Peptides against a protein of PDB entry 7C96. Designs and how they scored, part 4

Target 1, 73 residues: chain A of PDB entry 7C96
Amino acid sequence: PVIPDDFRCPISLELMKDPVIVSTGQTYERTCIEKWLQAGHGTCPKTQQTLTSTVLTPNYVLRSLIAQWCEAN

## One batch from the design tools (peptide; aimed at target 1 P10 I11)

Design b1_p10_1_s2 (made by RFdiffusion4, then SolubleMPNN; from b1_p10_1, 6 letters changed)
Fold by OpenDDE base, seed 1:
Structure b1_p10_1_s2 (fold): chain B 73 residues (1-73), chain A 10 residues (1-10)
Amino acid sequence: as target 1 above (73 residues)
Amino acid sequence: ALEEARKIYE
């Protein structure tokens, strides 16, 4: 089935397994955004906005929605 | 930029 755009990581373009939210409100796969930050970047890949924090907040709601979608498809 | 982020992810 076609994966909903909101369930795909903007970087990997794959179904997210461990989605995390950055300070700009955008969500990415944890491993993808961590590699970006480790490379010395301090901006949001999608919006190019400067990150006010490097804290990554787990998006539990999205994780649950993705799990439910996977069960049905 | 997403393009640069994708290169790092690869």
Scores: peptide ipSAE 0.701, ipTM 0.933, DockQ to the pose 0.960
OpenDDE base, seeds 2, 3, 4, 5: peptide ipSAE 0.692, 0.697, 0.699, 0.700; ipTM 0.931, 0.932, 0.933, 0.933

Design b1_p10_1_s3 (made by RFdiffusion4, then SolubleMPNN; from b1_p10_1, 6 letters changed)
Fold by OpenDDE base, seed 5:
Structure b1_p10_1_s3 (fold): chain B 73 residues (1-73), chain A 10 residues (1-10)
Amino acid sequence: as target 1 above (73 residues)
Amino acid sequence: NLEEARKIYE
């Protein structure tokens, strides 16, 4: 089945397993965005906006939606 | 940008 665009990480382009939200409101796979931050970058890969914080917030709602989709497909 | 981020992820 076709994976919804909102369920794929903008970086890995794969179905997200551990989605996290950055300060700009964009969501990425945790491992992908952590590698970006560890490399010394302080911007959002998708929007190029400067991150006001490096805190990564788990996107539990999206995680649940993805899990639900996986169960149905 | 995304392209740069993908290179780091690989």
Scores: peptide ipSAE 0.711, ipTM 0.933, DockQ to the pose 0.965
OpenDDE base, seeds 1, 2, 3, 4: peptide ipSAE 0.711, 0.708, 0.710, 0.706; ipTM 0.933, 0.932, 0.932, 0.931

Design b1_p10_1_s4 (made by RFdiffusion4, then SolubleMPNN; from b1_p10_1, 4 letters changed)
Fold by OpenDDE base, seed 5:
Structure b1_p10_1_s4 (fold): chain B 73 residues (1-73), chain A 10 residues (1-10)
Amino acid sequence: as target 1 above (73 residues)
Amino acid sequence: SLQEAQEIYK
């Protein structure tokens, strides 16, 4: 089945397993954004906005939606 | 950019 665009990480382009929200409100797969930050970057890959914080907040709502989709497909 | 992030990830 076709994976909904909102369920794919903008970086890996794969179904997210551990989605996290950055300070700009964008969501990425944890491992992808961590690699980006570890490389010394301080901006949001999708919007290029400067991150006001490097804190990554788990997107529990999206994680749940993806889990529900996986169960049905 | 997303392209740069993708290059680091792969």
Scores: peptide ipSAE 0.720, ipTM 0.940, DockQ to the pose 0.977
OpenDDE base, seeds 1, 2, 3, 4: peptide ipSAE 0.716, 0.715, 0.716, 0.716; ipTM 0.940, 0.939, 0.939, 0.939

Design b1_p10_2 (made by RFdiffusion4)
Pose (drawn by RFdiffusion4):
Order: C-alpha cells, then sequence, then structure tokens
Structure b1_p10_2 (pose): chain A 73 residues (1-73), chain P 10 residues (1-10)
C-alpha cells in the first residue's frame, strides 16, 4: 500500500480518480474541488490564491501516471 | 482542511 503523495488529492488525502486542474495550476479530485466551489469559495484551497476562472480541466497526463501506477501495484 | 501536498505539473 505504498501510495505516492503526488497522486493524492490535497482535500481527500486519497488517490485521485478524476484529477482536475484549476487556474492556479493545482490539481484536485473533481468531487472535492466541486464541493469547495459549491460552498461559495472562489479560492484555490491549497494556495488561498483567488481563482481567475471556474473551469476545471482534466489532468490527463496525471490520469495516465496514476493508471500506470495502479496496474503495477 | 487542505494539506500542502506535492502538486504534479504537466
Amino acid sequence: as target 1 above (73 residues)
Amino acid sequence: SVANLPTFTP
């Protein structure tokens, strides 16, 4: 059960199934960041930096790295 | 609460 932290969501602290990127460059689990934005915050949770967009973009390359790590272990 | 974990940069 040796899970690299880089694959963890800063909110869930668990492995990411659907990692998305916010305008600050930070990556979260979709369901976590969505709830954050639903609670009325307009800030990057990790950096408190205010957001310049609400667009969540999938981090496909990280999805690939996670998927690769999953099949090996 | 939000942890200060490493962030992957594509």

Design b1_p10_2_s1 (made by RFdiffusion4, then SolubleMPNN; from b1_p10_2, 4 letters changed)
Fold by OpenDDE base, seed 2:
Structure b1_p10_2_s1 (fold): chain B 73 residues (1-73), chain A 10 residues (1-10)
Amino acid sequence: as target 1 above (73 residues)
Amino acid sequence: MVADLPNFVP
């Protein structure tokens, strides 16, 4: 079945396993955004906005929604 | 939705 766009990482385009929220409110796969930050970037990959913080917050709700979708499909 | 990252490969 077709994976909902909101369930795919904007960077890898793959189904997210460990989704995290950045300061701009966008959600990415943890490993993808960590690599982006480690490469020295200070902007949000999707929106190009400057990140006000490098803190990554787990998106548990989305993680659960993805798990439910995977179970049903 | 997709990020336009021409020089970045995760």
Scores: peptide ipSAE 0.052, ipTM 0.703, DockQ to the pose 0.144
OpenDDE base, seeds 1, 3, 4, 5: peptide ipSAE 0.027, 0.051, 0.049, 0.028; ipTM 0.573, 0.707, 0.685, 0.571

Design b1_p10_2_s2 (made by RFdiffusion4, then SolubleMPNN; from b1_p10_2, 4 letters changed)
Fold by OpenDDE base, seed 3:
Structure b1_p10_2_s2 (fold): chain B 73 residues (1-73), chain A 10 residues (1-10)
Amino acid sequence: as target 1 above (73 residues)
Amino acid sequence: MVADLPNFQP
């Protein structure tokens, strides 16, 4: 089945397994955004806004929604 | 798109 856009990482375009939220409110797959940060970037990949923090917060709600979707499909 | 950024294409 077609994966909902909101469930795909903006970078990998794949179904997120460990979605995390950055300071701009955008969500990415943890491994993808970590690589971005490690590369020395200080902006949000999707919005190009400067990150006020490099802290990554787990998006538990989205993780749950994705899990539910996976179970149903 | 973000996927078009260098070093971060799927």
Scores: peptide ipSAE 0.051, ipTM 0.702, DockQ to the pose 0.111
OpenDDE base, seeds 1, 2, 4, 5: peptide ipSAE 0.028, 0.051, 0.025, 0.029; ipTM 0.582, 0.698, 0.550, 0.569

Design b1_p10_2_s3 (made by RFdiffusion4, then SolubleMPNN; from b1_p10_2, 3 letters changed)
Fold by OpenDDE base, seed 2:
Structure b1_p10_2_s3 (fold): chain B 73 residues (1-73), chain A 10 residues (1-10)
Amino acid sequence: as target 1 above (73 residues)
Amino acid sequence: MVANLPNFVP
């Protein structure tokens, strides 16, 4: 079945396993955004907005929604 | 929704 766009990482385009939220409110796969930050970037990949913090917050709700979708499909 | 990042491959 077709994976909902909101369940795919904006960077990898793959189903997210460990989704995290950045300061702009966008969600990415943890490993993808960490690599982006480690590469020296200070902006949000999707929105191009400057990140006010490098803190990554787990998106547990989305993680659960993805798990439910995977179980049903 | 996807980001267009032609110069970055994770």
Scores: peptide ipSAE 0.052, ipTM 0.703, DockQ to the pose 0.145
OpenDDE base, seeds 1, 3, 4, 5: peptide ipSAE 0.044, 0.048, 0.047, 0.048; ipTM 0.677, 0.678, 0.669, 0.692

Design b1_p10_3 (made by RFdiffusion4)
Pose (drawn by RFdiffusion4):
Structure b1_p10_3 (pose): chain A 73 residues (1-73), chain P 10 residues (1-10)
Amino acid sequence: as target 1 above (73 residues)
Amino acid sequence: TMEEVREAIF
């Protein structure tokens, strides 16, 4: 059960199934960041930096790295 | 803090 932290969501602290990127460059689990934005916050949770867009963009390369790690272990 | 962020959404 040796899970690299880079693959963990800062909010869920668990492995990411649907990692998305916010305008600050930070990556979260979709369901976590969605709840954060639903609660009325307009801030990057990790950096408190205010957001310049609400667009969540899938981090496909990370999805690939996680998927690769998953099959090996 | 990240604890407070978690408390706010869970």

Design b1_p10_3_s1 (made by RFdiffusion4, then SolubleMPNN; from b1_p10_3, 3 letters changed)
Fold by OpenDDE base, seed 1:
Structure b1_p10_3_s1 (fold): chain B 73 residues (1-73), chain A 10 residues (1-10)
Amino acid sequence: as target 1 above (73 residues)
Amino acid sequence: SLEEVRESIF
């Protein structure tokens, strides 16, 4: 089945397993955004906005929605 | 771009 766009990581384009929210409000797969930050970048990959914080907040709601979708498909 | 980001980390 076709994966909803909102469930795909903007970077990897794959179904997110551990979605996290950055300071700009965008959500990415944890491993993807961590690699980006480790490379020395301080901007949001999607918006190019400067991150006001490097804290990664788990997106529990999205994680649950993805899990529900996976159960149904 | 997101494509450049993807290529840089993978």
Scores: peptide ipSAE 0.618, ipTM 0.921, DockQ to the pose 0.859
OpenDDE base, seeds 2, 3, 4, 5: peptide ipSAE 0.607, 0.613, 0.616, 0.618; ipTM 0.918, 0.919, 0.920, 0.921

Design b1_p10_3_s2 (made by RFdiffusion4, then SolubleMPNN; from b1_p10_3, 4 letters changed)
Fold by OpenDDE base, seed 5:
Structure b1_p10_3_s2 (fold): chain B 73 residues (1-73), chain A 10 residues (1-10)
Amino acid sequence: as target 1 above (73 residues)
Amino acid sequence: SLEEVRKSIF
């Protein structure tokens, strides 16, 4: 089945397994955004806005929605 | 762009 766009990481384009929210409010797969940050970048991949923090907040709601979708498909 | 980001980390 077709994966909903909101369930795909903007970077990897794959179904997110561990979605995290950055300071700009955008959500990415944890491993993807961590690689980006570790490479020395301090901007949001999607919006190019400067991140005010490098703290990554788990998006539990989205994780749950994705899990529900996976169970049904 | 997101494509450039993808290419830079993978």
Scores: peptide ipSAE 0.626, ipTM 0.923, DockQ to the pose 0.871
OpenDDE base, seeds 1, 2, 3, 4: peptide ipSAE 0.625, 0.617, 0.620, 0.618; ipTM 0.924, 0.922, 0.922, 0.922

Design b1_p10_3_s3 (made by RFdiffusion4, then SolubleMPNN; from b1_p10_3, 4 letters changed)
Fold by OpenDDE base, seed 2:
Structure b1_p10_3_s3 (fold): chain B 73 residues (1-73), chain A 10 residues (1-10)
Amino acid sequence: as target 1 above (73 residues)
Amino acid sequence: SLEEVRASIF
C-alpha cells in the first residue's frame, strides 16, 4: 500500500525509521538532517527558517505511529 | 528547495 506522506522524510522521501524534530518543529530522518547539519547548514530544509538550535529531539509519537502502520500493512 | 537539499546530501 501507499506510504502516508507524513511518514516519509521530507528529504529522502523514504519511510522514516528514526524521526527527529528540529527547532522549527519539522521532522526528518535523523541521518538525513545530520548530514545537512554536518555540511555546515543552519536552516530548516523544509521551511528555510534559521534553526535556533541544532538539538535533534526524537519524535517518539511518530515513530510509534509508523511502527503501527507497518504492522498493519 | 527540498530537491536541492536532497541532491546535496545524496
Scores: peptide ipSAE 0.621, ipTM 0.921, DockQ to the pose 0.862
OpenDDE base, seeds 1, 3, 4, 5: peptide ipSAE 0.617, 0.614, 0.603, 0.621; ipTM 0.921, 0.919, 0.915, 0.920

Design b1_p10_3_s4 (made by RFdiffusion4, then SolubleMPNN; from b1_p10_3, 5 letters changed)
Fold by OpenDDE base, seed 5:
Structure b1_p10_3_s4 (fold): chain B 73 residues (1-73), chain A 10 residues (1-10)
Amino acid sequence: as target 1 above (73 residues)
Amino acid sequence: SLEDVRAEIF
């Protein structure tokens, strides 16, 4: 089935398994955004906005929604 | 751009 756009990581374009929220409010797969940050970048991949923090907050709501979708599809 | 990001980390 077609994966909802909101469930795909903007970077990997794959279904997210460990979605995290950056300071700009955008959500990415943890491994993808960590690689970006570890490469020395301090901007949001999608918006190019400067991150006010490098803290990554788990998006538990989205994780649950994706899990529910996977169970049904 | 996102394309540039993908090119760098993958």
Scores: peptide ipSAE 0.723, ipTM 0.941, DockQ to the pose 0.868
OpenDDE base, seeds 1, 2, 3, 4: peptide ipSAE 0.712, 0.715, 0.716, 0.717; ipTM 0.939, 0.940, 0.940, 0.940

Design b1_p10_4 (made by RFdiffusion4)
Pose (drawn by RFdiffusion4):
Parts: structure tokens; sequence; C-alpha cells
Structure b1_p10_4 (pose): chain A 73 residues (1-73), chain P 10 residues (1-10)
């Protein structure tokens, strides 16, 4: 069960199934960051940096790295 | 802020 931290969501602290990127460059689990934005916050949770967009963009390359790691282990 | 985000997600 040796899970690299880079693959963990800063909020869930668990492996990311649907990693998305916010305008600050930070990556979160979709359901986690969606709840954060639903609670009225307009801030990057990790950096407190205010957001310039609400667009969540899938981090496909990370999805690929996680998927690769998953099959090996 | 991150601690709060964790509480909200929990």
Amino acid sequence: as target 1 above (73 residues)
Amino acid sequence: SLAEAREIAA
C-alpha cells in the first residue's frame, strides 16, 4: 500500500480518481474542489490564492500516471 | 483554508 503523495488530493488525502486543475495550477479531486466552490469559497484551498476562473480542467497526464501506477500495484 | 476545505468535504 505504498501510495505516492503526489497522487493524493490535498483535501481527501486519498488517491485521485478524477484529478482536475484550477487556475492557480493546483490539482484536486473533482468532488472535493467542487464542494469547496459550492460552499462559497473562491480561493485555491492549498494556496489561499484567489481564483481567476471557476473552470476545472481535467489533468489527463496525471490521470495517465495514476492509472499506470495502479496497474503495476 | 485547507483545513476548512477538509471539514467541508468530510

Design b1_p10_4_s1 (made by RFdiffusion4, then SolubleMPNN; from b1_p10_4, 6 letters changed)
Fold by OpenDDE base, seed 5:
Structure b1_p10_4_s1 (fold): chain B 73 residues (1-73), chain A 10 residues (1-10)
Amino acid sequence: as target 1 above (73 residues)
Amino acid sequence: ALEEAQKIYS
C-alpha cells in the first residue's frame, strides 16, 4: 500500500521507525537527523531554519499511528 | 537542505 506522506522521513523518504521532533517542529527518523547533526549542521533540513537546540524529542504519537497503520497494511 | 541531508544519510 501507499505510505502516507506524514509517515515518511523527509530525509530517507522511508517509513519512520523512530520519529523525533527537532526544535523547528519538524519530524525526522532519528538516525537520519543525527547523521546530519554529526556532520556539523545546525539547521533543519526541511525548513533551513537554524535549530535553537539539538535536543531530539521522540514523537510517540506519530510512532503509534505508524504502528497502527503497519498492523493494518 | 534535504538534498544535502540525503547525501549524508546514504
Scores: peptide ipSAE 0.588, ipTM 0.919, DockQ to the pose 0.945
OpenDDE base, seeds 1, 2, 3, 4: peptide ipSAE 0.586, 0.580, 0.585, 0.586; ipTM 0.919, 0.918, 0.918, 0.919

Design b1_p10_4_s2 (made by RFdiffusion4, then SolubleMPNN; from b1_p10_4, 4 letters changed)
Fold by OpenDDE base, seed 5:
Structure b1_p10_4_s2 (fold): chain B 73 residues (1-73), chain A 10 residues (1-10)
Amino acid sequence: as target 1 above (73 residues)
Amino acid sequence: SLEEAQKIYA
């Protein structure tokens, strides 16, 4: 089935397994955004906004929604 | 940008 756009990481374009929220409110797959940050970048890939923090907050709601979708599809 | 991030991820 077609994966909902909101369930795909903006970077990998794959179904997210460990979605995290950055300071701009955008959500990415943890491994993708961590590689970006580790490379020395301090901006949000999607919006180009400067990150006010490098803290990554787990998006548990989205993770749950994705899990539910996977179970049904 | 997303393009740059994708290059790093790949």
Scores: peptide ipSAE 0.694, ipTM 0.935, DockQ to the pose 0.947
OpenDDE base, seeds 1, 2, 3, 4: peptide ipSAE 0.689, 0.692, 0.690, 0.692; ipTM 0.933, 0.934, 0.933, 0.934

Design b1_p10_4_s3 (made by RFdiffusion4, then SolubleMPNN; from b1_p10_4, 5 letters changed)
Fold by OpenDDE base, seed 1:
Structure b1_p10_4_s3 (fold): chain B 73 residues (1-73), chain A 10 residues (1-10)
Amino acid sequence: as target 1 above (73 residues)
Amino acid sequence: ALEEARKIYE
């Protein structure tokens, strides 16, 4: 089935397994955004906005929605 | 930029 755009990581373009939210409100796969930050970047890949924090907040709601979608498809 | 982020992810 076609994966909903909101369930795909903007970087990997794959179904997210461990989605995390950055300070700009955008969500990415944890491993993808961590590699970006480790490379010395301090901006949001999608919006190019400067990150006010490097804290990554787990998006539990999205994780649950993705799990439910996977069960049905 | 997403393009640069994708290169790092690869």
Scores: peptide ipSAE 0.701, ipTM 0.933, DockQ to the pose 0.939
OpenDDE base, seeds 2, 3, 4, 5: peptide ipSAE 0.692, 0.697, 0.699, 0.700; ipTM 0.931, 0.932, 0.933, 0.933

Design b1_p10_4_s4 (made by RFdiffusion4, then SolubleMPNN; from b1_p10_4, 4 letters changed)
Fold by OpenDDE base, seed 1:
Structure b1_p10_4_s4 (fold): chain B 73 residues (1-73), chain A 10 residues (1-10)
Amino acid sequence: as target 1 above (73 residues)
Amino acid sequence: SLEEARKIYE
């Protein structure tokens, strides 16, 4: 079935397994955004806004929604 | 950009 856009990582374009929220409010797969930050970048890949923090907050709600979708499809 | 991020992810 077609994966909802909100469930796909903007970077990997795959169904997110460990979604995390950056300071701009955008959500990415943890491994994708960590590689971006480790490369020395301090901006949000999607919006190009400067990150006010490098803290990555787990998006538990989205993780749950994705899990529910996977069970139904 | 997303394009740059995708290159790093690969």
Scores: peptide ipSAE 0.749, ipTM 0.942, DockQ to the pose 0.942
OpenDDE base, seeds 2, 3, 4, 5: peptide ipSAE 0.746, 0.746, 0.748, 0.748; ipTM 0.941, 0.941, 0.942, 0.942

Design b1_p10_5 (made by RFdiffusion4)
Pose (drawn by RFdiffusion4):
Structure b1_p10_5 (pose): chain A 73 residues (1-73), chain P 10 residues (1-10)
Amino acid sequence: as target 1 above (73 residues)
Amino acid sequence: LEEKVAELQE
C-alpha cells in the first residue's frame, strides 16, 4: 500500500480518480474541489490564491500516471 | 470541509 503523495488529493488525502486542475495550477479530486466551489469559496484551497476562472480541466497526463501506477500495484 | 482546508493551509 505504498501510495505516492503526488497522486493524493490535498483535500481527500486519498488517491485521485478524477484529477482536475484549477487556474492556479493545483490539482484536486473533482468531487472535492466541486464541493469547495459549491460552498461559496473562490479560492485555491492549497494556496488561498483567488481564482481567475471556475473552469476545472482534467489532468490527463496525471490520470495516465496514476493508471500506470495502479496496474503495476 | 472548511476545517480540512484550514488544516491544509496551516

Design b1_p10_5_s1 (made by RFdiffusion4, then SolubleMPNN; from b1_p10_5, 3 letters changed)
Fold by OpenDDE base, seed 1:
Structure b1_p10_5_s1 (fold): chain B 73 residues (1-73), chain A 10 residues (1-10)
Amino acid sequence: as target 1 above (73 residues)
Amino acid sequence: LDEKIAELQK
């Protein structure tokens, strides 16, 4: 089935399992964005905006939506 | 940036 673009990580391009929101409002797979940050980057991969914080906020709504989609497809 | 993202995709 066709995976909705909003369910894919901008980095891995795969269905997100643990989506997290960065300070710019973009959502990534946790492991992907953590690797990016650990590499010494302080910008949002998708928007190139400087991150005002390195805090990663779980996107529970999206996680739930993805789970529902996976169950139905 | 593209190269760095590509590496993360591996």
Scores: peptide ipSAE 0.085, ipTM 0.760, DockQ to the pose 0.156
OpenDDE base, seeds 2, 3, 4, 5: peptide ipSAE 0.076, 0.083, 0.080, 0.079; ipTM 0.740, 0.758, 0.754, 0.747

Design b1_p10_5_s2 (made by RFdiffusion4, then SolubleMPNN; from b1_p10_5, 4 letters changed)
Fold by OpenDDE base, seed 5:
Structure b1_p10_5_s2 (fold): chain B 73 residues (1-73), chain A 10 residues (1-10)
Amino acid sequence: as target 1 above (73 residues)
Amino acid sequence: LDERIAELQA
């Protein structure tokens, strides 16, 4: 089935397994955003806004929604 | 991933 856009990582374009929120409020797959930060970038890949923090907050609600969708599809 | 990252920042 068609994967909802909100469930896809903006970087990998794949279904997120461990979605995390950056300081700008955007959500990415943890592995993807960590690689981005590891490369020395300090901006949000999607919005290009400067990150005020490099802390990654788990998006548990989204993770749950994705899990529910996967179970049904 | 690297290519996609470049696209997002372009």
Scores: peptide ipSAE 0.104, ipTM 0.778, DockQ to the pose 0.487
OpenDDE base, seeds 1, 2, 3, 4: peptide ipSAE 0.096, 0.088, 0.097, 0.067; ipTM 0.759, 0.758, 0.766, 0.726

Design b1_p10_5_s3 (made by RFdiffusion4, then SolubleMPNN; from b1_p10_5, 5 letters changed)
Fold by OpenDDE base, seed 3:
Structure b1_p10_5_s3 (fold): chain B 73 residues (1-73), chain A 10 residues (1-10)
Amino acid sequence: as target 1 above (73 residues)
Amino acid sequence: LEARIEELQA
């Protein structure tokens, strides 16, 4: 089945396993966004907006939704 | 991932 766009990491383009929210409100796979930040980038890959913080907040709701989707498909 | 990061930063 087709993976919903909201369930795919904007960086890896794959189904997220550990989704985290950045300061712009966009969600990415933890590993991907961490690599992006480590590379010296201070912007949101999706929106190009400057990140006001490098804090990564777990998106538990999305993680649960993805898990439910995976179980059903 | 490395390739995508490079692509996005370009």
Scores: peptide ipSAE 0.419, ipTM 0.891, DockQ to the pose 0.281
OpenDDE base, seeds 1, 2, 4, 5: peptide ipSAE 0.341, 0.067, 0.227, 0.089; ipTM 0.869, 0.737, 0.827, 0.769

Design b1_p10_5_s4 (made by RFdiffusion4, then SolubleMPNN; from b1_p10_5 with V5I A6K)
Fold by OpenDDE base, seed 1:
Structure b1_p10_5_s4 (fold): chain B 73 residues (1-73), chain A 10 residues (1-10)
Amino acid sequence: as target 1 above (73 residues)
Amino acid sequence: LEEKIKELQE
């Protein structure tokens, strides 16, 4: 079935498995955003806004919603 | 990754 856009990582374009939130409020797959940060970038891939922090916060709500969707599909 | 980001930011 069609994967909801909000469940896809803006970078990988795939269903997120370990979604994390950056300081701008955008959510990405952990591995994708970590690679971006490790490359020395300090901006949000999607919005290009400067990150006020490089802390990655797990998006548990989204993770649960994705799990529920996967259960039904 | 860099390629995907480039496209995303365009």
Scores: peptide ipSAE 0.056, ipTM 0.715, DockQ to the pose 0.771
OpenDDE base, seeds 2, 3, 4, 5: peptide ipSAE 0.039, 0.043, 0.045, 0.045; ipTM 0.664, 0.695, 0.666, 0.686

Design b1_p10_6 (made by RFdiffusion4)
Pose (drawn by RFdiffusion4):
Structure b1_p10_6 (pose): chain A 73 residues (1-73), chain P 10 residues (1-10)
Amino acid sequence: as target 1 above (73 residues)
Amino acid sequence: TWSEEVAARF
């Protein structure tokens, strides 16, 4: 069960199934960041940096790295 | 609350 931290969501602290990127460059689990934005926050949770967009963008390359790691282990 | 716990963490 040796899970690299880079693959963990800063909020869930678990492996990411649907990693999305916010305008600050930070990556979260979709369901976590969505709840954060639903609670009325307009800030990057990790950096407290205010957001310039609400667009969540899938981090496909990370999805690929996680998927690769998953099959090996 | 959940949002207060997340804000305190960061």

Design b1_p10_6_s1 (made by RFdiffusion4, then SolubleMPNN; from b1_p10_6, 6 letters changed)
Fold by OpenDDE base, seed 5:
Structure b1_p10_6_s1 (fold): chain B 73 residues (1-73), chain A 10 residues (1-10)
Amino acid sequence: as target 1 above (73 residues)
Amino acid sequence: SWIDEIEAMF
């Protein structure tokens, strides 16, 4: 089945397993965005906006939606 | 583009 675009990490382009939200409101796979930040980048990969914080917030709603989709497909 | 930056890293 075709994976919904909103369920794919903008970086890995794969189905997200541990989606996290950055300060700009964009969601990425945790491992991907952590690597990005660790490399010294201070911007949002997708929007290129400067991150006001490096805090990563779990996107539990999206995680649940993805899980539901996976179970159904 | 952002894609180039991402692909350069991953």
Scores: peptide ipSAE 0.195, ipTM 0.829, DockQ to the pose 0.221
OpenDDE base, seeds 1, 2, 3, 4: peptide ipSAE 0.188, 0.184, 0.187, 0.179; ipTM 0.824, 0.825, 0.823, 0.819

Design b1_p10_6_s2 (made by RFdiffusion4, then SolubleMPNN; from b1_p10_6, 4 letters changed)
Fold by OpenDDE base, seed 5:
Structure b1_p10_6_s2 (fold): chain B 73 residues (1-73), chain A 10 residues (1-10)
Amino acid sequence: as target 1 above (73 residues)
Amino acid sequence: SWIEEILARF
């Protein structure tokens, strides 16, 4: 079935397993955004906004929604 | 590189 756009990482374009929220409010797969930051980028890939923080907050709600979707599909 | 691909995407 078609994966909802909101469930796909903007970077990997794959279903997120460990979604995390960056300071801009955008959500990415943890490993993807960590690699992005580690490469020296300090901006949000999707919005190009400068990140005010490099803290990554788990998006538990989205994780749950994705899990539910996976179970049903 | 993957980075370049990402940068080009957005």
Scores: peptide ipSAE 0.351, ipTM 0.869, DockQ to the pose 0.810
OpenDDE base, seeds 1, 2, 3, 4: peptide ipSAE 0.351, 0.346, 0.342, 0.304; ipTM 0.868, 0.868, 0.865, 0.849

Design b1_p10_6_s3 (made by RFdiffusion4, then SolubleMPNN; from b1_p10_6, 4 letters changed)
Fold by OpenDDE base, seed 3:
Structure b1_p10_6_s3 (fold): chain B 73 residues (1-73), chain A 10 residues (1-10)
Amino acid sequence: as target 1 above (73 residues)
Amino acid sequence: SWLEEIEARF
């Protein structure tokens, strides 16, 4: 079935496995955003806003929702 | 490159 847009990483466009939240509130796949940051970028890929922090916070709720969706579909 | 593709997407 069609994967909900909110479950897809804005970068990879794939179902997120380890979703993390950046300072702007946007969520990305951990590996994707880490590569972006390691490349020297200090902005949010989707919004272009400057990140006030490079801390990546696990989006546990979304991870759970994705897991539930995968189980049902 | 991968990076350029990502940047161009937004």
Scores: peptide ipSAE 0.241, ipTM 0.829, DockQ to the pose 0.727
OpenDDE base, seeds 1, 2, 4, 5: peptide ipSAE 0.193, 0.173, 0.241, 0.132; ipTM 0.800, 0.789, 0.829, 0.759

Design b1_p10_6_s4 (made by RFdiffusion4, then SolubleMPNN; from b1_p10_6, 4 letters changed)
Fold by OpenDDE base, seed 2:
Structure b1_p10_6_s4 (fold): chain B 73 residues (1-73), chain A 10 residues (1-10)
Amino acid sequence: as target 1 above (73 residues)
Amino acid sequence: SWLDEVLARF
């Protein structure tokens, strides 16, 4: 089935397993954004906005929604 | 595309 765009990591384009929110409000797969930050980038991949914080907040709601979708499809 | 630009940085 077609994966909803909101459930795919902007970087990997794959279904997110551990979605995290960055300071700009965008959500990415944890491993992807961590690699991005670790590489020395201080901007949001999708928006190019400068990150005001490097804190990654788990997107529990999205994780749950994805899980529900996976069970139904 | 923006994705190409992002991926090019990795």
Scores: peptide ipSAE 0.139, ipTM 0.761, DockQ to the pose 0.217
OpenDDE base, seeds 1, 3, 4, 5: peptide ipSAE 0.158, 0.158, 0.168, 0.194; ipTM 0.781, 0.781, 0.785, 0.802; seeds 1, 3, 4, 5 fail the geometry check

